# Peptides against a protein of PDB entry 5EFW: the designs that were tried, part 104

Target 1, 141 residues: chain A of PDB entry 5EFW
Amino acid sequence: TTLERIEKNFVITDPRLPDNPIIFASDSFLQLTEYSREEILGRNARFLQGPETDRATVRKIRDAIDNQTEVTVQLINYTKSGKKFWNLFHLQPMRDQKGDVQYFIGVQLDGTEHVRDAAEREGVMLIKKTAENIDEAAKEL

## One batch from the design tools (peptide; made by RFdiffusion4, then SolubleMPNN)

Design b1_p24_6_s4 (from b1_p24_6, 14 letters changed)
Fold by OpenDDE base, seed 2:
Structure b1_p24_6_s4 (fold): chain B 141 residues (1-141), chain A 24 residues (1-24)
Amino acid sequence: as target 1 above (141 residues)
Amino acid sequence: YASDEELAANRAKIEEEYAALQAK
């Protein structure tokens, strides 16, 4: 479908369900992570974490969810086959017209290395813009 | 990782939400 076919790595999660499970994933995300849609729907995205994932960075993500705020971080993630990648990750709440959070949008920019400076700023701009596009698309009637 | 119980508990709701978003 249109939303699934957006050629960006993203998921939508439902914080109103236990453990904020993934309820939607783009084709690109599935390709990146090497999972099928059936394998990831209903799961918390923490399955992407592994031994070298920085716990302090993960805590920043958890804090953002708990506080219903956006956050942008870089962390090591793992594919199904165990391949490591640097994930420039942006998370933001999807709010209804009353301002209440109904979903979270997570956008992933994958890379072989940690990015800094201009490259990081450019990546952040990209994934934030992507998140806004997804927000708008998901809210269209 | 996620348990079968976790998945089962949310399956119906998730399928509904997925279908709604897929329609977009």
Scores: peptide ipSAE 0.355, ipTM 0.796, DockQ to the pose 0.086; fails the geometry check
Fold by OpenDDE base, seed 3:
Structure b1_p24_6_s4 (fold): chain B 141 residues (1-141), chain A 24 residues (1-24)
Amino acid sequence: as target 1 above (141 residues)
Amino acid sequence: YASDEELAANRAKIEEEYAALQAK
């Protein structure tokens, strides 16, 4: 589909279902994480976490979901083959016309190292803009 | 953790939601 073919790493989750599972994943996300679409759909995104993933950072993500707010963090994630990568991650709610949260949009920018300063600012700007584009695309399609 | 029945029901709902998004 048009949405799946957006050349960015992203997922859409449904917080109205048990454990906020992934209901949509881009082709790029599947390539990044080395999973098939069938392996991803219906699962909570925590399968990307592993031994070196910072638990305090994960709690920030959980708090944002519970409070229905956006958050931007960097955390260690793992591919299916066990390869580690730094994930500059942005999460934001997708709201309906009444303002109620229907879905969450998660955007991932992968890297081999933790990014700081100008590189971080650039990455954050990119993933936030991507999330807004996905929000609009999902509503218009 | 959800039961097997709850997981099956959840999968069905996810597929419906996914189809709805694709249809837009």
Scores: peptide ipSAE 0.039, ipTM 0.604, DockQ to the pose 0.088; fails the geometry check
Fold by OpenDDE base, seed 5:
Structure b1_p24_6_s4 (fold): chain B 141 residues (1-141), chain A 24 residues (1-24)
Amino acid sequence: as target 1 above (141 residues)
Amino acid sequence: YASDEELAANRAKIEEEYAALQAK
């Protein structure tokens, strides 16, 4: 679909379904994580976590979902083959016309190392802007 | 974590939502 072909790493999840599963994933996200679309859809995104994933950072993500707010963090994620990568991750709710949360948009900027300073600020701006673009694109479908 | 049955149910709902989006 047009949404899946957006050239950014992102997923859309449905908090109204059990365990907030992924309902859409971009082609880039599949390439990054080394999973097929069939392996991804219907699953909670926690399969990306592993031994070195900071549990406190994961809790920040969980809290944002529970509170229906946005959050931006960096955490270690793992590909299907077990490769570690630093994920500069932005999550924000997609709301309907009534203001109720319909979905969550998750955007990932991958890197081999933790980013700081100007690089981090630039990455944050990019993934936030990407999330807004996805929000608009999804509403057009 | 979701059970296999819950996963299947979620996938069915996702397919329904996907079909609805495609119909627009």
Scores: peptide ipSAE 0.028, ipTM 0.591, DockQ to the pose 0.088
Fold by OpenDDE base, seed 4:
Structure b1_p24_6_s4 (fold): chain B 141 residues (1-141), chain A 24 residues (1-24)
Amino acid sequence: as target 1 above (141 residues)
Amino acid sequence: YASDEELAANRAKIEEEYAALQAK
């Protein structure tokens, strides 16, 4: 699909379902994480976490979901094969015309490197813009 | 990590939502 083929790493989750499962994933996300689409759909994104994933950062993500707000963090994630990577991650709610949260959009930076300073700022701008593009695509197409 | 039960529990609804998004 057009949405799946957006060349950015992203997922869409449904907080209205038990445990906020992934309901959509881009091809790029699958490539990044080394999972098939079937392996991902229906699961909470916590399968990306591992031993070195910072719990406080995960809590920030959880709090954002609970409070229905956006958040941008950088955390260690793991591929299916167990490879670590730094995930510059942005999450934001997708709201309907009434303002109610329908989904969350999660965007991961293309790179796996830990970014700081100007590079981080640019990455944040990119993934936020990507999230907005996905929001528009999901609503308008 | 998610269990197989987690996957199974939401399959029907997810398939519906996925299809809807795919159609866009």
Scores: peptide ipSAE 0.330, ipTM 0.799, DockQ to the pose 0.085; fails the geometry check

Design b1_p24_7_s1 (from b1_p24_7, 14 letters changed)
Fold by OpenDDE base, seed 3:
Structure b1_p24_7_s1 (fold): chain B 141 residues (1-141), chain A 24 residues (1-24)
Amino acid sequence: as target 1 above (141 residues)
Amino acid sequence: SEEEEKELLEKLEKKKEEIAKKVA
């Protein structure tokens, strides 16, 4: 579909369903992680984590979901084949007109390397803007 | 556009419903 073909790495999850499953994944996200859409939909995104994924960073993500807030982190993730990559990840809630959380938007920066300094700042701005664009598309109706 | 936004919401709701049926 047109939505799935957006050239950004992102997922949408539903925290109102058991275990906050992914309900949408872009083609770029599937290519990055080496999974098919069928393998992704209906699952919690924790399948990307592995041995070298920092547990404290994972806790920050979980806390953001529980508190219905946004978070931006870098963490080690793994593809289906087991390849490690650095994921600059931004997560934020999508709220309705009343302010209630309906979904979460997760955006992943392109690339597989850890970024720092100016490159990190630019990446953060990009993934945050991407998340806002997706959010606005839904909220302005 | 507004039409594109509407299509996005419809797809999200459809996928939500499909997943809900599988996990319920």
Scores: peptide ipSAE 0.029, ipTM 0.584, DockQ to the pose 0.130
Fold by OpenDDE base, seed 2:
Structure b1_p24_7_s1 (fold): chain B 141 residues (1-141), chain A 24 residues (1-24)
Amino acid sequence: as target 1 above (141 residues)
Amino acid sequence: SEEEEKELLEKLEKKKEEIAKKVA
């Protein structure tokens, strides 16, 4: 679909389903993580986590979901083959016209290192803009 | 475009249903 072909790494999850599973993933996300669509749909995104993933950062993500808020963090994620990458990750709720959370949008910017300063700010702006584009597209209908 | 947005929403709803059935 057009959405899947967006050249950004993103997923959409459904917090109203058990364990907030991924219900949509972009082609870029699949390429990044080395998983097939079948392998990740219906699963919680925690499969990207591994031994060096900071648990405190993961808790921030969980708290954002529970509180229905947005969050932006950097954390170590792992591809299917076990390759580590730094994930500049932005998560935000997608709300319906009534204001109720329907989905979460997760956008990932991968890198070989933890980014700081200007690079981080640029990345954050990019992934937030991507998330907003997805959200606004949904709200316009 | 509006059409692309419509397709997106339809895709989301379909995927939601598929996943709901899978995890039920």
Scores: peptide ipSAE 0.030, ipTM 0.603, DockQ to the pose 0.126
Fold by OpenDDE base, seed 4:
Structure b1_p24_7_s1 (fold): chain B 141 residues (1-141), chain A 24 residues (1-24)
Amino acid sequence: as target 1 above (141 residues)
Amino acid sequence: SEEEEKELLEKLEKKKEEIAKKVA
């Protein structure tokens, strides 16, 4: 599909389903994480977490889901092969016309290194913009 | 259970399809 071919790392999850599973993943995301689409659809994205993933950061993500808010964090994630990477991650709700949350959009920076200062600011801006673009595309805005 | 998994997958596929129709 057109959405899957967007050259950005992102997933769409459905908080209205048990455990907020991934219902959509871009090809780039699959490449980044080394998973097949079949392996991740229907799963909560927590499979990306591992021993060195900061628990407090994970809690921020969980809180954002629970509170239906956006959040931007940087955390250690793991590929299927166990390779660690720094994930500059932005999450935001996709709302319907009534303002009710339908989905969440999760965007991961294309880089795998920890970013700071100007690079981080630029990355944040990029992934936020990407999320907005995905939101617009999914809503036909 | 296997049946519950099947039901979930069907729901997911439907949701994916709905999104695909909007952006494809």
Scores: peptide ipSAE 0.030, ipTM 0.598, DockQ to the pose 0.038
Fold by OpenDDE base, seed 5:
Structure b1_p24_7_s1 (fold): chain B 141 residues (1-141), chain A 24 residues (1-24)
Amino acid sequence: as target 1 above (141 residues)
Amino acid sequence: SEEEEKELLEKLEKKKEEIAKKVA
């Protein structure tokens, strides 16, 4: 679909379904994580976590979903082959016209190492803007 | 465009239903 061809790493999940499964994934996300679309659709995104993933950071993500708010964090994720990468991750709810949460948008910026200072601020700005663009593309006018 | 956005939303809803059936 046109949505899947957006040249950014992102997923859309449905918190109204059991275990908040991924319902859309971009081609770039599949390339990053080394999974096929069939392997990830219908699953919770926690399969990206591994031994060195910080549990406190994961809890921040879970809390944001439960509280229906946005969050930006940086955490270790793993590809299908077990390769570690630093994921600058932004998550935000997609709301309908009544303000009710319908979906979540997750945007990923990968790197070989933890980013800080100006580089981190620039990355955060990019992934937040990407999330807003995806939100607009997937809403009724 | 507005039309493109509408099409994307329809595809999203369709995919949601497919996933719901798979998970059920």
Scores: peptide ipSAE 0.029, ipTM 0.583, DockQ to the pose 0.141

Design b1_p24_7_s2 (from b1_p24_7, 11 letters changed)
Fold by OpenDDE base, seed 3:
Structure b1_p24_7_s2 (fold): chain B 141 residues (1-141), chain A 24 residues (1-24)
Amino acid sequence: as target 1 above (141 residues)
Amino acid sequence: SEKEEEELLKKLEERKAEIEKAVA
């Protein structure tokens, strides 16, 4: 569909289901990670992690989920074929009108290198804006 | 747009229902 073909890498997860599984993924995300939609729906996104993924960074993501807060990090992720890429990753909760968390929105900006300075700032602004756009569309669920 | 929002919500509901059935 047009919605899934938005040229941004993003997923939506449901923390109210066991192990916070992915319930929606964009086509761009599937292309980036080399997985089919059937392979990832219902799974926790940790399958993207591998040997060189920094454990302290992963803990920051876990803490954000547990505390129901947003976080922005860079970490090594792996495609299905084992290809490494740097993931500038932003995660934020999607809340209902009462303020209760319903979902999480994850946005990924891929690159061959760790980004810094102006490039990092620009990337952060982009993925945060993308997350806000998704939130506005889906928060009424 | 409002139409796009409705389509997104529909997809989310459908996928959530599928997952809930699979893990129930």
Scores: peptide ipSAE 0.027, ipTM 0.593, DockQ to the pose 0.126
Fold by OpenDDE base, seed 5:
Structure b1_p24_7_s2 (fold): chain B 141 residues (1-141), chain A 24 residues (1-24)
Amino acid sequence: as target 1 above (141 residues)
Amino acid sequence: SEKEEEELLKKLEERKAEIEKAVA
């Protein structure tokens, strides 16, 4: 679909289903992670984690989901082939007109290095803006 | 829910042009 071909790394998850599975993944996300769409849909995104993924950072993500808040972190993720990459990750809830959380939007900016200072700020602005664009598009449905 | 997921996916596909403009 046109939606899947949007040139951004992002997923949509459904916290109202068991284990908050991915219900949508962009083509870019599939390319980044080296998984097929069939391998990803219906699964929790934790399959991207590995030995060097910081558990404290993962807990921040889990806490944000549980508390239905947004969070922005950097963490090590792994592709299907086992390649490590730094993921500048932003997560935020998608709410209905009543204010209740229906979905989560996850946006990823990949890199070989942990980003700092201006580069980090720029990346954060980008992924947050992307998430807002997705949210806005969904609200117009 | 699964039903809500199906509804979202349907709507997203129907409005794919608008979504592309907003997100791409």
Scores: peptide ipSAE 0.027, ipTM 0.621, DockQ to the pose 0.045
Fold by OpenDDE base, seed 1:
Structure b1_p24_7_s2 (fold): chain B 141 residues (1-141), chain A 24 residues (1-24)
Amino acid sequence: as target 1 above (141 residues)
Amino acid sequence: SEKEEEELLKKLEERKAEIEKAVA
């Protein structure tokens, strides 16, 4: 689909289903993580976590989902082959016209190192803007 | 553009339905 072909790393999840599974994944996300679409859809995104993933950071993500809020963090993720990468990750709820949460949008910016200072600020602006674009594209008309 | 957005929404709902069937 056009949505899946957006040249950004992102997923859409459904918190109204058990364990908030991924229901959309971009082609870029599949390439980054080395998983097929069939391996991703219907699963919680926690499969990206590994030994060096900061559990406190993971808890921040879980709290944001539970509280239906947005969050931006950096955490170590792993590809299917076990390759580590730093993930500048932004998550935000997609709400309907009544304000109820329908989905979550997750956007990933990958890097070999933890981004800092101006580079981090720039990355945050980029992934937030990407999330807003996806939200707009998927909004109820 | 509006038509494109509507189509994307339809596909999103279709994908959601597929997932719901898988987890039910």
Scores: peptide ipSAE 0.030, ipTM 0.580, DockQ to the pose 0.138
Fold by OpenDDE base, seed 4:
Structure b1_p24_7_s2 (fold): chain B 141 residues (1-141), chain A 24 residues (1-24)
Amino acid sequence: as target 1 above (141 residues)
Amino acid sequence: SEKEEEELLKKLEERKAEIEKAVA
């Protein structure tokens, strides 16, 4: 659909469903991760994790979901083919008019390398802005 | 563009219910 053609790496997850599954994924995300839409919809995003994924970082993500807060981390993820990539990842809740969490927005930097210093700051700003754009668009409806 | 993205994201809300049903 037209919606999937947004040129950003992002997913929408539904914490109100069992195990907070992905309910939407952009085409860019699919391309990055090498999965088809059918393979990932309805699944928790943990399938991107692998042996070298830092468990403490994963816990930060889980804690953010459980606490309904935002988090920004950089972690090793794996494509379907097993290729490692660095994921600068931002997660934040999407809230309804009452302030209740409806969804989570997950945004991944389009780069696949570890970033530091100015590049990291820029990347963080970008993915946060993207997440905010998604959030704002949803709230305006 | 950012404007285009915003417009597309607005359409997401129209489909969310359907998407949720599809993945539930």
Scores: peptide ipSAE 0.025, ipTM 0.608, DockQ to the pose 0.087

Design b1_p24_7_s3 (from b1_p24_7, 13 letters changed)
Fold by OpenDDE base, seed 2:
Structure b1_p24_7_s3 (fold): chain B 141 residues (1-141), chain A 24 residues (1-24)
Amino acid sequence: as target 1 above (141 residues)
Amino acid sequence: SAAEEKELLEKLEKRKAEIEELVK
């Protein structure tokens, strides 16, 4: 679909379903992670985690889900083939007009290294803006 | 729910032009 072809790495998940599965994934996300859409949909995004993924960072993500808040972190993720990449990841809830959480938006910016300082700030601004744009678009429906 | 997911995606597709502009 047109939405899927947006050149940003992002997913939409449904926290109201068991284990907060991915219900939408962009083509870019599939390319990044080396999975097909069929392999991704219906799964919790934890399949991206691996041996070197920092558990404390994962807990921050989990806490954000549980608390229905946004979070921005960097963590090691793995492609289907086992390739490691640094994921500058932003997660935020998508709320309806009543303010109730309907979905979560996850935006990924991949890199070969952990970024800091200006590079990190720039990346964070980018992924947050992307998430806000998606959220805004959804709210304007 | 699955129905809600489908509805959302359909609505998003209807706004494809706006979405493309916002996220490009």
Scores: peptide ipSAE 0.030, ipTM 0.598, DockQ to the pose 0.043
Fold by OpenDDE base, seed 5:
Structure b1_p24_7_s3 (fold): chain B 141 residues (1-141), chain A 24 residues (1-24)
Amino acid sequence: as target 1 above (141 residues)
Amino acid sequence: SAAEEKELLEKLEKRKAEIEELVK
């Protein structure tokens, strides 16, 4: 689909469904994680976590979802084949006209190393802008 | 760009409901 062909790593999840499953995944996300669309849709994104994923960082993500706020973190994720990558991850709620959360937008920037300083700031700006673009586009539907 | 993403999302409005139903 055209939505899936947006050339960014992102997912949309539905917190109104049990366990906040992924309801949309971009082609880039599938390529990054080495999963098929069938394997992804309907699942909570926690399948990307593994032994070296920092639990404190995961808690920050969970807290943001529970509190319906945005969060930006870096964490170790794993592909289907078990390859580790650093994920600069941004999550934010998508709200309706009444201000109620309808979905969450998750944007991923992958890398072989943990990024710092200017590189981190640049990456954060990119993934936040991507999330805003998706949010704005969705509001026009 | 935001404009490109908007166009892509609009084209898939019809399938949004189908996707949500699929994951239920």
Scores: peptide ipSAE 0.024, ipTM 0.602, DockQ to the pose 0.090
Fold by OpenDDE base, seed 1:
Structure b1_p24_7_s3 (fold): chain B 141 residues (1-141), chain A 24 residues (1-24)
Amino acid sequence: as target 1 above (141 residues)
Amino acid sequence: SAAEEKELLEKLEKRKAEIEELVK
């Protein structure tokens, strides 16, 4: 689909289903993580975590979901083959016209190292803008 | 556009329904 072919790493999840599974994943996300779409859809995104993933950062993500708020963090993620990468990750709720959360949008910016300072600020602006673009495209009529 | 938004919403709802069937 056009949505899946957006040249950005992103997923859409459904918190109204058990364990907040991924319901959409971009082609770029599949390429980054080395998983097929069939392996990902219907699963919680926690499969990207591994030994060096900071648990406190993971808890921040969980808290944001539970509180229905946005969050931006950097964390170690792993590809299917076990390759580590730094994930500058932004998550935000997608709300309907009534203000109720329908979905979450997750956007990933990958790198070989933790980004800092101006580079981090640039990355954050990029992934937030991407999330807003996806949100706007999905606005309920 | 409105047409694009409508299409996306329909796809989202369809995918949601499919996943619900798999995870129930």
Scores: peptide ipSAE 0.035, ipTM 0.615, DockQ to the pose 0.145
Fold by OpenDDE base, seed 4:
Structure b1_p24_7_s3 (fold): chain B 141 residues (1-141), chain A 24 residues (1-24)
Amino acid sequence: as target 1 above (141 residues)
Amino acid sequence: SAAEEKELLEKLEKRKAEIEELVK
């Protein structure tokens, strides 16, 4: 689909379903994570986490979901083959016209290292903008 | 296009329904 072919790493999750499963994943996300769409849909995105993933950072993500807020963090994620990558991750709720959360948008910017300073700021701006674009695209459907 | 959007929407709704059935 058009949305799936957006050349950004992102997923859409449904917090109204048990364990906030992924209901949509971009082609780029699949390529990044080395999973097929069938392997991912219906699952919580925690499968990307592994031994070196900081638990405190994960808790921040969970808190954001529970509180229906946005969050931006960097954390170690793993591909299906076990390859580690730094994920500059942004999550934000997608709300309906009534203001109720219907989905979450998760955007991933992958890298080989933890980014800081100007590089981090640039990355954050990028993934936030991406999330907004996805939000707009999805709402217009 | 409008047709593409409709198709995508239907696809998303279908996926949601399928997931709901799986996790019940």
Scores: peptide ipSAE 0.030, ipTM 0.592, DockQ to the pose 0.121

Design b1_p24_7_s4 (from b1_p24_7, 13 letters changed)
Fold by OpenDDE base, seed 2:
Structure b1_p24_7_s4 (fold): chain B 141 residues (1-141), chain A 24 residues (1-24)
Amino acid sequence: as target 1 above (141 residues)
Amino acid sequence: SAAEEEELLKKLEERKKKIEEEVK
């Protein structure tokens, strides 16, 4: 689909389903993580986590979901083959016309290093903009 | 575009439905 082929790494999850599973993933996300669409749909995105993933950072993500808020963090993620990458990750709720959380949008910017300062600000701006574009597209109908 | 946005919403609903069926 056109949405799936947006050249950004993103997923959409459904917090109204058990364990907030991924219901949509971009082609870029699949390429990044080395998973097929069939392998990740219906699963919680925690499969990207591994031994060196900071648990405190993961808790921040969990808290954001529970509190229905946005969060931006950097964490170690793993591809299917076990390759580590730094994930500059932004998550935000997608709300319906009533204001209720319908989905979550997760956007990933991959890198070999933890980024700071200007590079981080640029990345954050990019992933937030991407998330907003997805959100706005849904709300315009 | 409006057409792309409509496609997005349609696909989201379709995916949601599919996942719901698999989770049951």
Scores: peptide ipSAE 0.040, ipTM 0.608, DockQ to the pose 0.125
Fold by OpenDDE base, seed 4:
Formats: sequence, C-alpha cells, structure tokens
Structure b1_p24_7_s4 (fold): chain B 141 residues (1-141), chain A 24 residues (1-24)
Amino acid sequence: as target 1 above (141 residues)
Amino acid sequence: SAAEEEELLKKLEERKKKIEEEVK
C-alpha cells in the first residue's frame, strides 16, 4: 500500500528544507485535522497550534528538531474548523545509512482529553511503534 | 501487485521531489 494509506495519523517533514515543511501526510492525518493535502504540503506543522497550545511543549518539539532527537509530548492542537484535540505526539528523525537525518516522522494519537497513567504508556508505545513502522515504509521511497 | 506498488512508490518519490523544488 502507499505511504499515505497507512491507517495512522502521521506526517513526514524535511528538515533539510527551509522551516522543515511537511512532505507527506497520511489520509488519516488529513481526516483528523480537516485539511486537504494541498493545504498542508510544503508547510510547517505549526498550523495545528492555537491559543491553548502550551508554548513550552512547542519548544520541546523545536528543540528535538534542532538537536535531531526524538520527543514525545501531549499538546492541544486545532483542526481547520477550530476544534481542539489532545495530541499525543511522537517525533523522531529518519536517518540514512550514513546516520544523517533525512526526515522527521511525526505521529499523532488524538483524543478528547489528556491521557495519563496506563493509557498514556500504552499510547506512547503505540505511536513509537508506529513511527518505526513508518520509518521502514518511508525508506522505500 | 508488487509492480503496482513500485509504480506508486515512484510516483510518491516524484511528488516528494516536486515539493522539495517548490519549497526551495
């Protein structure tokens, strides 16, 4: 199946381009965020942020990108129509055979509220595993 | 099929390159 058809919420971004734009988005991600593919490709994913998005959490994401590391956070994101959702978000670099970062994979697990305890742990395990699966699939491109 | 998958992957790669060129 095509990368976009993977039934998970994810994007792939290109940090080698100005402002780390989205270069791939899954169909599920588009459905979640209510954006068309044309509206988001080539853009930084910050369009998901809004008034209640915690700026410190956003900084953690930025730092992870700058430092080429992975990060897992929960933050408020907004759909195109302005609906809020809690995003259990995992970001990790995709590296080439030389170990250089080529892309970032962002995986989103959406919910109506902040998840805690066992639910959070399960969610984290899921999105991390999803990221690894996407990494393998995306390397075929 | 495998051939179809390969073709789709090539299309995706082309799209990726197109996006990269547009963002530059």
Scores: peptide ipSAE 0.030, ipTM 0.559, DockQ to the pose 0.103
Fold by OpenDDE base, seed 3:
Structure b1_p24_7_s4 (fold): chain B 141 residues (1-141), chain A 24 residues (1-24)
Amino acid sequence: as target 1 above (141 residues)
Amino acid sequence: SAAEEEELLKKLEERKKKIEEEVK
């Protein structure tokens, strides 16, 4: 579909379902992670984590989910084949007009190395803007 | 566009429904 062909790495999850499963994944996300759509939908995104994923960073993500807030972090993730990549990750809640959380939007910017300084700032701005675009698309209806 | 936005919501609702049925 047109929606799935959006050339950004992102997922949408439903925190109102058990274990906050992924309910939507872009084609780019599938290509990045080397999973099929059938392998991804209905699962918690923790399958991307592995031995070198920083546990403290993971805790920050979980805290954001629990507190229904946004967070931006950089962490090691793994593809299906076990390839490591640095994930500049932004997560934010999608709220309805009453302010209640309906979904979470997760946006990923991949790289072979940890990004810093100007490159990191630019990446953060990009993934945040992407998340906002997705949020606005849903809210305006 | 408005059409894309409507498709997004429809897709989200469809996926949510499908997953809910599988979990139940």
Scores: peptide ipSAE 0.037, ipTM 0.601, DockQ to the pose 0.124
Fold by OpenDDE base, seed 5:
Structure b1_p24_7_s4 (fold): chain B 141 residues (1-141), chain A 24 residues (1-24)
Amino acid sequence: as target 1 above (141 residues)
Amino acid sequence: SAAEEEELLKKLEERKKKIEEEVK
């Protein structure tokens, strides 16, 4: 689909379904994580976490979902083969015209190291803009 | 474009429905 071909790493989840499963994933996300679409659709994204994933950071993500707010963090994630990568991650709710949350948009920027300062600011700007573009596309109709 | 956006929304709803049916 057009959405899947967007050259950014992102997923869309449905918090109205049990355990907030992934309902959409970009091709880039599948390539990054080494999973097939069939392997991840219908699952919670926590399968990306592993031994070195900071649990305090995971709690920030969970709190944002529970409180229906946005959050931006960096955390260690793992590919299907077990390769570690730093994930600069942004999550935000997608709301309908009434203000009710319908979906969450998750955008990932992968890297070999934790980014700081100008590099971090630039990455945050990029993933936030990507999330806004996806949200805007959905709200146009 | 508007056409692309319509496709996006259609696919989102389609996937949501499919997942909902499989989960239930």
Scores: peptide ipSAE 0.030, ipTM 0.593, DockQ to the pose 0.125

